Peptides against a protein of PDB entry 7SFY. Designs and how they scored, part 6

Target 1, 41 residues: chain A of PDB entry 7SFY
Amino acid sequence: ELFNLESRVEIEKSLTQMEDVLKALQMKLWEAESKLSFATC

## One batch from the design tools (peptide; made by RFdiffusion4, then SolubleMPNN; from b2_p18_6, 9 letters changed)

Design b2_p18_6_s1
Fold by OpenDDE base, seed 3:
Structure b2_p18_6_s1 (fold): chain B 41 residues (1-41), chain C 41 residues (1-41), chain A 18 residues (1-18)
Amino acid sequence: as target 1 above (41 residues)
Amino acid sequence: as target 1 above (41 residues)
Amino acid sequence: RLKELKDKLWALMKKIKE
């Protein structure tokens, strides 16, 4: 695929979307672990 | 969903997979920008 | 929600691969 403005913008948008999902998964894991520790205390 | 060993492992696997894809995208962007700069020089 | 996130990841992977 040819590198141009459109390609760069598309890749950056995809990166941002994946980062958002990654953050969401990390938050879910954190919340689950937090609830577990809280429940055991 | 309930927090248990299976859920934790599943989330961790998903996180790892997304991190791998994120790295791949970042590399593709880096390569594209590198090729552009090289071509213009 | 976990399934939705996995589906979104899969869709993104396919979009990137093509």
Scores: peptide ipSAE 0.096, ipTM 0.506, DockQ to the pose 0.055
Fold by OpenDDE base, seed 5:
Structure b2_p18_6_s1 (fold): chain B 41 residues (1-41), chain C 41 residues (1-41), chain A 18 residues (1-18)
Amino acid sequence: as target 1 above (41 residues)
Amino acid sequence: as target 1 above (41 residues)
Amino acid sequence: RLKELKDKLWALMKKIKE
């Protein structure tokens, strides 16, 4: 592969998208676990 | 949606996979940038 | 929502692999 500005920008865009999804999943997990805790109280 | 053990496990698996890919991308970016720096010296 | 997130992950992984 040839690294250039275009490639770097593309990789950074992908990284950002994955980080966003990761955060969304983490929050959903937190919410689900919170509801579980609440329901079992 | 009903949260249960199955849902939690699936979310955790997805999180792990995303984290692995994220790490791989970050390392590829680092390698590419390192080569760029080397080539421009 | 979870399915959508998994689909996005899959798409990103394929894009990177290519």
Scores: peptide ipSAE 0.097, ipTM 0.508, DockQ to the pose 0.056
Fold by OpenDDE base, seed 2:
Structure b2_p18_6_s1 (fold): chain B 41 residues (1-41), chain C 41 residues (1-41), chain A 18 residues (1-18)
Amino acid sequence: as target 1 above (41 residues)
Amino acid sequence: as target 1 above (41 residues)
Amino acid sequence: RLKELKDKLWALMKKIKE
Protein backbone atom coordinates (compact mmCIF):
# COMPACT_ATOMS: atom_id res chain seq x y z
CA GLU B 1 0.00 0.00 0.00
CA LEU B 2 1.17 3.46 -0.88
CA PHE B 3 1.26 5.68 2.15
CA ASN B 4 -0.55 8.96 1.67
CA LEU B 5 -2.84 11.26 3.57
CA GLU B 6 -5.81 8.96 3.09
CA SER B 7 -3.89 5.99 4.44
CA ARG B 8 -2.77 7.97 7.45
CA VAL B 9 -6.31 9.04 8.18
CA GLU B 10 -7.49 5.45 7.97
CA ILE B 11 -4.81 4.27 10.36
CA GLU B 12 -5.63 7.01 12.81
CA LYS B 13 -9.30 6.13 12.68
CA SER B 14 -8.47 2.52 13.46
CA LEU B 15 -6.26 3.58 16.33
CA THR B 16 -9.02 5.69 17.77
CA GLN B 17 -11.52 2.86 17.53
CA MET B 18 -9.16 0.49 19.27
CA GLU B 19 -8.48 2.98 22.01
CA ASP B 20 -12.19 3.36 22.57
CA VAL B 21 -12.69 -0.38 22.83
CA LEU B 22 -9.70 -0.69 25.10
CA LYS B 23 -11.09 1.93 27.43
CA ALA B 24 -14.47 0.24 27.40
CA LEU B 25 -12.90 -3.07 28.38
CA GLN B 26 -10.92 -1.44 31.12
CA MET B 27 -14.03 0.16 32.51
CA LYS B 28 -15.91 -3.11 32.41
CA LEU B 29 -13.10 -4.80 34.25
CA TRP B 30 -13.09 -2.07 36.84
CA GLU B 31 -16.82 -2.31 37.36
CA ALA B 32 -16.75 -6.06 37.58
CA GLU B 33 -13.94 -6.05 40.09
CA SER B 34 -15.66 -3.37 42.09
CA LYS B 35 -18.77 -5.48 42.34
CA LEU B 36 -16.74 -8.52 43.24
CA SER B 37 -14.91 -6.64 45.93
CA PHE B 38 -18.18 -5.43 47.32
CA ALA B 39 -19.55 -8.93 47.43
CA THR B 40 -16.46 -10.30 49.13
CA CYS B 41 -16.34 -7.68 51.84
CA GLU C 1 -22.38 -13.27 32.97
CA LEU C 2 -21.16 -14.18 36.41
CA PHE C 3 -17.88 -12.50 37.15
CA ASN C 4 -15.25 -14.95 38.34
CA LEU C 5 -11.57 -15.60 37.92
CA GLU C 6 -12.04 -17.11 34.50
CA SER C 7 -13.97 -14.09 33.28
CA ARG C 8 -11.32 -11.76 34.61
CA VAL C 9 -8.59 -13.71 32.89
CA GLU C 10 -10.48 -13.58 29.62
CA ILE C 11 -10.93 -9.84 29.86
CA GLU C 12 -7.28 -9.33 30.68
CA LYS C 13 -6.26 -11.45 27.72
CA SER C 14 -8.43 -9.36 25.44
CA LEU C 15 -6.96 -6.19 26.86
CA THR C 16 -3.46 -7.45 26.27
CA GLN C 17 -4.25 -8.37 22.69
CA MET C 18 -5.72 -4.98 22.00
CA GLU C 19 -2.76 -3.24 23.54
CA ASP C 20 -0.43 -5.26 21.35
CA VAL C 21 -2.36 -4.39 18.22
CA LEU C 22 -2.55 -0.77 19.22
CA LYS C 23 1.20 -0.65 19.67
CA ALA C 24 1.72 -2.36 16.34
CA LEU C 25 -0.48 0.18 14.61
CA GLN C 26 1.32 3.03 16.26
CA MET C 27 4.63 1.64 15.11
CA LYS C 28 3.36 1.20 11.58
CA LEU C 29 2.15 4.76 11.55
CA TRP C 30 5.49 5.96 12.84
CA GLU C 31 7.39 4.01 10.21
CA ALA C 32 5.12 5.16 7.43
CA GLU C 33 5.41 8.77 8.46
CA SER C 34 9.14 8.42 8.77
CA LYS C 35 9.36 7.15 5.23
CA LEU C 36 7.07 9.87 4.01
CA SER C 37 9.12 12.51 5.73
CA PHE C 38 12.23 11.10 4.17
CA ALA C 39 10.67 11.21 0.74
CA THR C 40 9.45 14.77 1.19
CA CYS C 41 12.76 16.12 2.37
CA ARG A 1 -21.52 -6.61 25.58
CA LEU A 2 -18.17 -8.26 26.14
CA LYS A 3 -18.79 -10.36 23.05
CA GLU A 4 -19.49 -7.26 21.00
CA LEU A 5 -16.23 -5.69 22.07
CA LYS A 6 -14.39 -8.87 21.26
CA ASP A 7 -16.00 -8.97 17.84
CA LYS A 8 -15.02 -5.39 17.16
CA LEU A 9 -11.46 -6.20 18.12
CA TRP A 10 -11.47 -9.16 15.78
CA ALA A 11 -12.80 -7.07 12.94
CA LEU A 12 -10.19 -4.39 13.47
CA MET A 13 -7.38 -6.90 13.59
CA LYS A 14 -8.53 -8.47 10.35
CA LYS A 15 -8.77 -5.09 8.69
CA ILE A 16 -5.23 -4.29 9.76
CA LYS A 17 -3.92 -7.61 8.53
CA GLU A 18 -5.30 -7.00 5.05
Scores: peptide ipSAE 0.095, ipTM 0.505, DockQ to the pose 0.056
Fold by OpenDDE base, seed 4:
Structure b2_p18_6_s1 (fold): chain B 41 residues (1-41), chain C 41 residues (1-41), chain A 18 residues (1-18)
Amino acid sequence: as target 1 above (41 residues)
Amino acid sequence: as target 1 above (41 residues)
Amino acid sequence: RLKELKDKLWALMKKIKE
């Protein structure tokens, strides 16, 4: 694949989107586990 | 959404997949830019 | 290759969005 400005921009855009989703998922996981009860009774 | 073991596992699986893709994209970007020539002549 | 990676990203995002 030829590297040019468009390719770079597209890759960087994808990276940003993935990082945003990653952070969102990490937050959801954290909150879910944070509300978890270890009580079995 | 209800949090349970299945939910946690699914989220963690997604996180891992996204991180792997993220790293792959970062590597591609790095290699592409690393081969870039700044010569205009 | 880039297309494949973008497709994976899209698929994951759709899956996460449920």
Scores: peptide ipSAE 0.095, ipTM 0.499, DockQ to the pose 0.056

## One batch from the design tools (peptide; made by RFdiffusion4, then SolubleMPNN)

Design b2_p20_2_s4
Fold by OpenDDE base, seed 1:
Structure b2_p20_2_s4 (fold): chain B 41 residues (1-41), chain C 41 residues (1-41), chain A 20 residues (1-20)
Amino acid sequence: as target 1 above (41 residues)
Amino acid sequence: as target 1 above (41 residues)
Amino acid sequence: SLLKRATQLKKKLEELQKKL
């Protein structure tokens, strides 16, 4: 397969998806840490 | 930046690594949530 | 660039991984 425009578009879509997942994971981590801190107080 | 073979290989390696890390992070978040649920029961 | 963006996301993931 050639590293052409189609490959670029697919990679950019993948990068966007990974960015969205990262944001979701960061939010979930914050929520978990907040709940844990509250429960241990 | 030119879309040549070297750039493609480097991007693909980075994407693969990031996908593996995302899977690991998702598992860790699940473990944290499971422990929290257990502690609140 | 795509490479720069991928590198930046990788760094963010590594930072998050250190917190877990």
Scores: peptide ipSAE 0.407, ipTM 0.753, DockQ to the pose 0.170
Fold by OpenDDE base, seed 4:
Structure b2_p20_2_s4 (fold): chain B 41 residues (1-41), chain C 41 residues (1-41), chain A 20 residues (1-20)
Amino acid sequence: as target 1 above (41 residues)
Amino acid sequence: as target 1 above (41 residues)
Amino acid sequence: SLLKRATQLKKKLEELQKKL
């Protein structure tokens, strides 16, 4: 498989975007867990 | 050649790390969903 | 390949987004 600078830059850009989304989802999940209530009756 | 190979290795490491984070988030989501309860009273 | 792994990760991420 040929790997050149153009391919690297494109993949790195995609990876950075996915990392940002993962971090955002991690925070949203934490918020959801913190607000999760249990049955009290 | 070395530059491309080094970049490829680092991208592979990043992908592996993101896959691990995603797996952890999926586990936490499962925990949150399992704790979600319905009103029973 | 790197492209296949990236595609799979993106797909899993989209699945997770639908759940949150």
Scores: peptide ipSAE 0.435, ipTM 0.764, DockQ to the pose 0.171
Fold by OpenDDE base, seed 5:
Structure b2_p20_2_s4 (fold): chain B 41 residues (1-41), chain C 41 residues (1-41), chain A 20 residues (1-20)
Amino acid sequence: as target 1 above (41 residues)
Amino acid sequence: as target 1 above (41 residues)
Amino acid sequence: SLLKRATQLKKKLEELQKKL
């Protein structure tokens, strides 16, 4: 499999996008954990 | 233009890091789900 | 490959997004 500049640019853009999503998901999960209700029954 | 080796290595490291973060998030999600309150009473 | 790994990560992210 050959990697060229076009593939590099595409991957780098995808990585940036995925990193942003990951950070957002981490925050959402942290918020959810902080407000988590526990079974009381 | 071919994708240079340094950029490839860096991308591989970034992918590995994101894979690790994803695994951590999945584990945290599992923990959160295990603590959710259920209508059991 | 890097492309396959990136695609797999994206899919896993999408799955996680649906759960949160």
Scores: peptide ipSAE 0.441, ipTM 0.767, DockQ to the pose 0.156
Fold by OpenDDE base, seed 2:
Structure b2_p20_2_s4 (fold): chain B 41 residues (1-41), chain C 41 residues (1-41), chain A 20 residues (1-20)
Amino acid sequence: as target 1 above (41 residues)
Amino acid sequence: as target 1 above (41 residues)
Amino acid sequence: SLLKRATQLKKKLEELQKKL
């Protein structure tokens, strides 16, 4: 498999973007979990 | 030189880490969704 | 390939984003 410089740059940019998304998702999931409650009736 | 082998290895590691985090988030989302229920009273 | 893995991961992230 050829891993050329162009592919590297593209992947690195994508990784940065995905890391930001992951952080946002982690926060949103935490918020969702914190708001969960069991039915009380 | 078309690529840096060390950079490739680093990218592979990053991808693996992100895949693992994603799997964990998917599991947590499933757990959260599974615990949701509608109030019936 | 690395590109395939990255694409697949991004796709899964997008699906997860839609769910949240």
Scores: peptide ipSAE 0.444, ipTM 0.768, DockQ to the pose 0.155

## One batch from the design tools (peptide; made by RFdiffusion4, then SolubleMPNN)

Design b2_p21_8_s4
Fold by OpenDDE base, seed 2:
Structure b2_p21_8_s4 (fold): chain B 41 residues (1-41), chain C 41 residues (1-41), chain A 21 residues (1-21)
Amino acid sequence: as target 1 above (41 residues)
Amino acid sequence: as target 1 above (41 residues)
Amino acid sequence: DEARKKLEKELEELKKLEELL
């Protein structure tokens, strides 16, 4: 396979999208845990 | 929706899997870039 | 739920990308 600039850019875009999804999931987890802790208090 | 311990554990497992995939893709990107740099030299 | 199913599909697509590299 030929790794070129277009392939690199595509992979970097995919990595950025995955990082954004991870951040969103981490935020949702934090919100859920915060609500659970609040309900426990 | 009821957020419970089982839901939390499931989300954390999914996050860990996503992090592992991100790391694997980052490594493959590094390897590809390293090979490209080597070929350019 | 549907949200989890969407996330599982996205993860599977990302794994396929990993295998292509």
Scores: peptide ipSAE 0.068, ipTM 0.513, DockQ to the pose 0.027
Fold by OpenDDE base, seed 3:
Structure b2_p21_8_s4 (fold): chain B 41 residues (1-41), chain C 41 residues (1-41), chain A 21 residues (1-21)
Amino acid sequence: as target 1 above (41 residues)
Amino acid sequence: as target 1 above (41 residues)
Amino acid sequence: DEARKKLEKELEELKKLEELL
């Protein structure tokens, strides 16, 4: 299999998507934890 | 749905796993790109 | 390619997890 420009671009897109999802999940986790702490204080 | 300690721990585990996979993929991409540049010079 | 299919599957699972949160 050849690693060419097209395959590189597709891998980079996928990595960017994973990074965006990871950030979104981290934000949601933070929001949930902050709401929990607010409710318990 | 209740956000409890158990669900928080599971989400944190998943996020850590995703981060590790993302890093591994980035390293593999870098390695492939470096080998390509070496072969073309 | 099998590697691409695995990555697409993982991304889809992550999106589903995001929707549940």
Scores: peptide ipSAE 0.072, ipTM 0.511, DockQ to the pose 0.027
Fold by OpenDDE base, seed 1:
Structure b2_p21_8_s4 (fold): chain B 41 residues (1-41), chain C 41 residues (1-41), chain A 21 residues (1-21)
Amino acid sequence: as target 1 above (41 residues)
Amino acid sequence: as target 1 above (41 residues)
Amino acid sequence: DEARKKLEKELEELKKLEELL
């Protein structure tokens, strides 16, 4: 395992990117489920 | 937008996979930073 | 489907990064 500033920065960038995608997917899922419940009522 | 059980299941699987990778990366970052602080003391 | 395939590719790249650490 090579730990330096460069590797740390890359990990932090990847984590931020994953967080953003995760949030976007969660919002899309929520919207889809909300619309489904609305449509079935 | 086509929402059905199949698409919902696929989204949930992707979210779970991302959560697992995110946790693994967070743990690796913590371990690396912990070892660095230990080595510099 | 294309957006999901792109996400799956990005996820695999992140897994590869994890393995290199």
Scores: peptide ipSAE 0.071, ipTM 0.517, DockQ to the pose 0.026
Fold by OpenDDE base, seed 5:
Structure b2_p21_8_s4 (fold): chain B 41 residues (1-41), chain C 41 residues (1-41), chain A 21 residues (1-21)
Amino acid sequence: as target 1 above (41 residues)
Amino acid sequence: as target 1 above (41 residues)
Amino acid sequence: DEARKKLEKELEELKKLEELL
């Protein structure tokens, strides 16, 4: 496997996509917890 | 969709696994960049 | 659990991405 500028760019794009998915899941968790708190009040 | 303690635990496990994958990819990127720097010195 | 199933699918996609890098 050869590392060059093109390879770096592709890896960085993939990492960004993973971070976006992670953030989306964190938001889903937050919403679920918020709903639970509301219902238990 | 019902949110309960079991659901929260499963989501948290999944998030942790995703974070681990993200870190592994970051390390791969770092190693590639390190090798490139070494070769260009 | 549908929520877990979705998360597992997303995780598997990320793992496939890792194998390509």
Scores: peptide ipSAE 0.077, ipTM 0.520, DockQ to the pose 0.029

## One batch from the design tools (peptide; made by RFdiffusion4, then SolubleMPNN; from b2_p26_8, 15 letters changed)

Design b2_p26_8_s1
Fold by OpenDDE base, seed 1:
Structure b2_p26_8_s1 (fold): chain B 41 residues (1-41), chain C 41 residues (1-41), chain A 26 residues (1-26)
Amino acid sequence: as target 1 above (41 residues)
Amino acid sequence: as target 1 above (41 residues)
Amino acid sequence: LKEQLEELEKKLKELKSKLSELTKKL
C-alpha cells in the first residue's frame, strides 16, 4: 500500500493518541511530585 | 518506493522517541512515588 | 497510581501495534 493522504491521516491520528497518553503520564508525575513536596515541607 | 521507505523510517523514528519519553516518565514516577512512601511512612 | 499506569501502558501498547500495522502497509 502506498503512503497516500489516507494512510498519512491514520498514522497522524495514532501519533496524536500516543501524545495524549504521554500527557496523561506527565500529569500523574506532576501530581506525585506535588504530593511529595507537600508531604516533605 | 523510496518516498514510502523514507516516510516509514521517519515514523518509526518518531515512535521510538515517544517510547523513550514514556520510559523516562515511568522511571521518574516510580522515583517520586518511592520517595513519597518513605517521606510519609 | 500503579493501576492507572498499567492501564496507560496497555493503551500505548495497543497504539504501537496499530502504528506497526500501518507502517507495514507503506
Scores: peptide ipSAE 0.125, ipTM 0.550, DockQ to the pose 0.101
Fold by OpenDDE base, seed 3:
Formats: C-alpha cells, sequence, structure tokens
Structure b2_p26_8_s1 (fold): chain B 41 residues (1-41), chain C 41 residues (1-41), chain A 26 residues (1-26)
C-alpha cells in the first residue's frame, strides 16, 4: 500500500465524472425506450 | 509521484473499459432514438 | 433493450468496485 493523495483524488474525480455520464446515458436510454414502447402508431 | 507502474496500468485499463461501456451506451441510445424517429407516425 | 441496459449496469458496478479497491491500495 502506498499513500498518494493527489493521484487518488484525480483518479476518483475522473471515475466519478465517467459514472455520472454513464448514468445520464442510462436515463436517456430508458426514456427513449419508454417513448418507443408507448409510441401508439 | 509515488504511483507504481503496475497499479497505474491496471487502472488505465479499467478506465478504458469504462469508456467502452460509455460508447456502447451511446450507440444503443442512438439506435433507440433512430428507431423512435422512424416509428413515430 | 432492458436486458442490455441491465448488463451495462452490472459491468459498471463491477468496474466501480474494482477501481475503488485499486485506489484504496494506492
Amino acid sequence: as target 1 above (41 residues)
Amino acid sequence: as target 1 above (41 residues)
Amino acid sequence: LKEQLEELEKKLKELKSKLSELTKKL
């Protein structure tokens, strides 16, 4: 085990940002699929 | 910088894998939105 | 596409867990 606070913080920031984008895409995908399912043509 | 090379490489591989998941979500969203656009009367 | 979404969510959780463990070891 090593202690490098700067490296940990920067990596965790990048991971959090990526997770947030993934969640946003999941939500948009859910909305698109929902609209497609309810598309009463 | 005390970030050992092995741990860095493994984390970068994991980040790349997350980017691949992100791209997959983007593609699926595009497909869903495209189908919705063509399916809407 | 719900099945594909669930698979992606599973992969995301696994990656998050793995990366959390790696960052704690650093």
Scores: peptide ipSAE 0.135, ipTM 0.556, DockQ to the pose 0.110; fails the geometry check
Fold by OpenDDE base, seed 2:
Structure b2_p26_8_s1 (fold): chain B 41 residues (1-41), chain C 41 residues (1-41), chain A 26 residues (1-26)
Amino acid sequence: as target 1 above (41 residues)
Amino acid sequence: as target 1 above (41 residues)
Amino acid sequence: LKEQLEELEKKLKELKSKLSELTKKL
């Protein structure tokens, strides 16, 4: 099938969702690193 | 707008880049969690 | 944290599969 507007929109949505997952991982990393700084005796 | 082949190539490049970032974040998170387990008194 | 990471990995794999399917239709 030829690339059309509908296919483009769906691909862009998927890419955006993947970016959101990556951002979530970054947040979890930040939280872990923050806890490390406060957990040191 | 790019030709279908060019568009596909750029999307695949973006996907690969996102996977590489994910792997890097996973490694860093593992390291942080490991340090937390050893930093607790 | 490990369980949360595994869940995110699962979501990413699902998105990758969907994206690959869409790119094959181009």
Scores: peptide ipSAE 0.127, ipTM 0.551, DockQ to the pose 0.096
Fold by OpenDDE base, seed 5:
Structure b2_p26_8_s1 (fold): chain B 41 residues (1-41), chain C 41 residues (1-41), chain A 26 residues (1-26)
Amino acid sequence: as target 1 above (41 residues)
Amino acid sequence: as target 1 above (41 residues)
Amino acid sequence: LKEQLEELEKKLKELKSKLSELTKKL
């Protein structure tokens, strides 16, 4: 199939979802490190 | 489970894999858009 | 935390699969 606007929009939506998952992982890591620091200090 | 260095390394590896996938997707999108622009100009 | 990470990894794999399918049509 030829690239079209619809395919671009779908790819951009998937990219956004992946960025959200990445941010969620970063937050989980930060929370875990913060809890560990708090518990050991 | 208590957060430890092994858990941190595992999370960081997953984050890196996500970033690699995101970058690959961004490149594919850029390539597709570039080809479309070239073909229509 | 490990279970949450595994769920996020699962979601990533699903997204990767969907994106691969979409890019094959370009």
Scores: peptide ipSAE 0.113, ipTM 0.521, DockQ to the pose 0.053

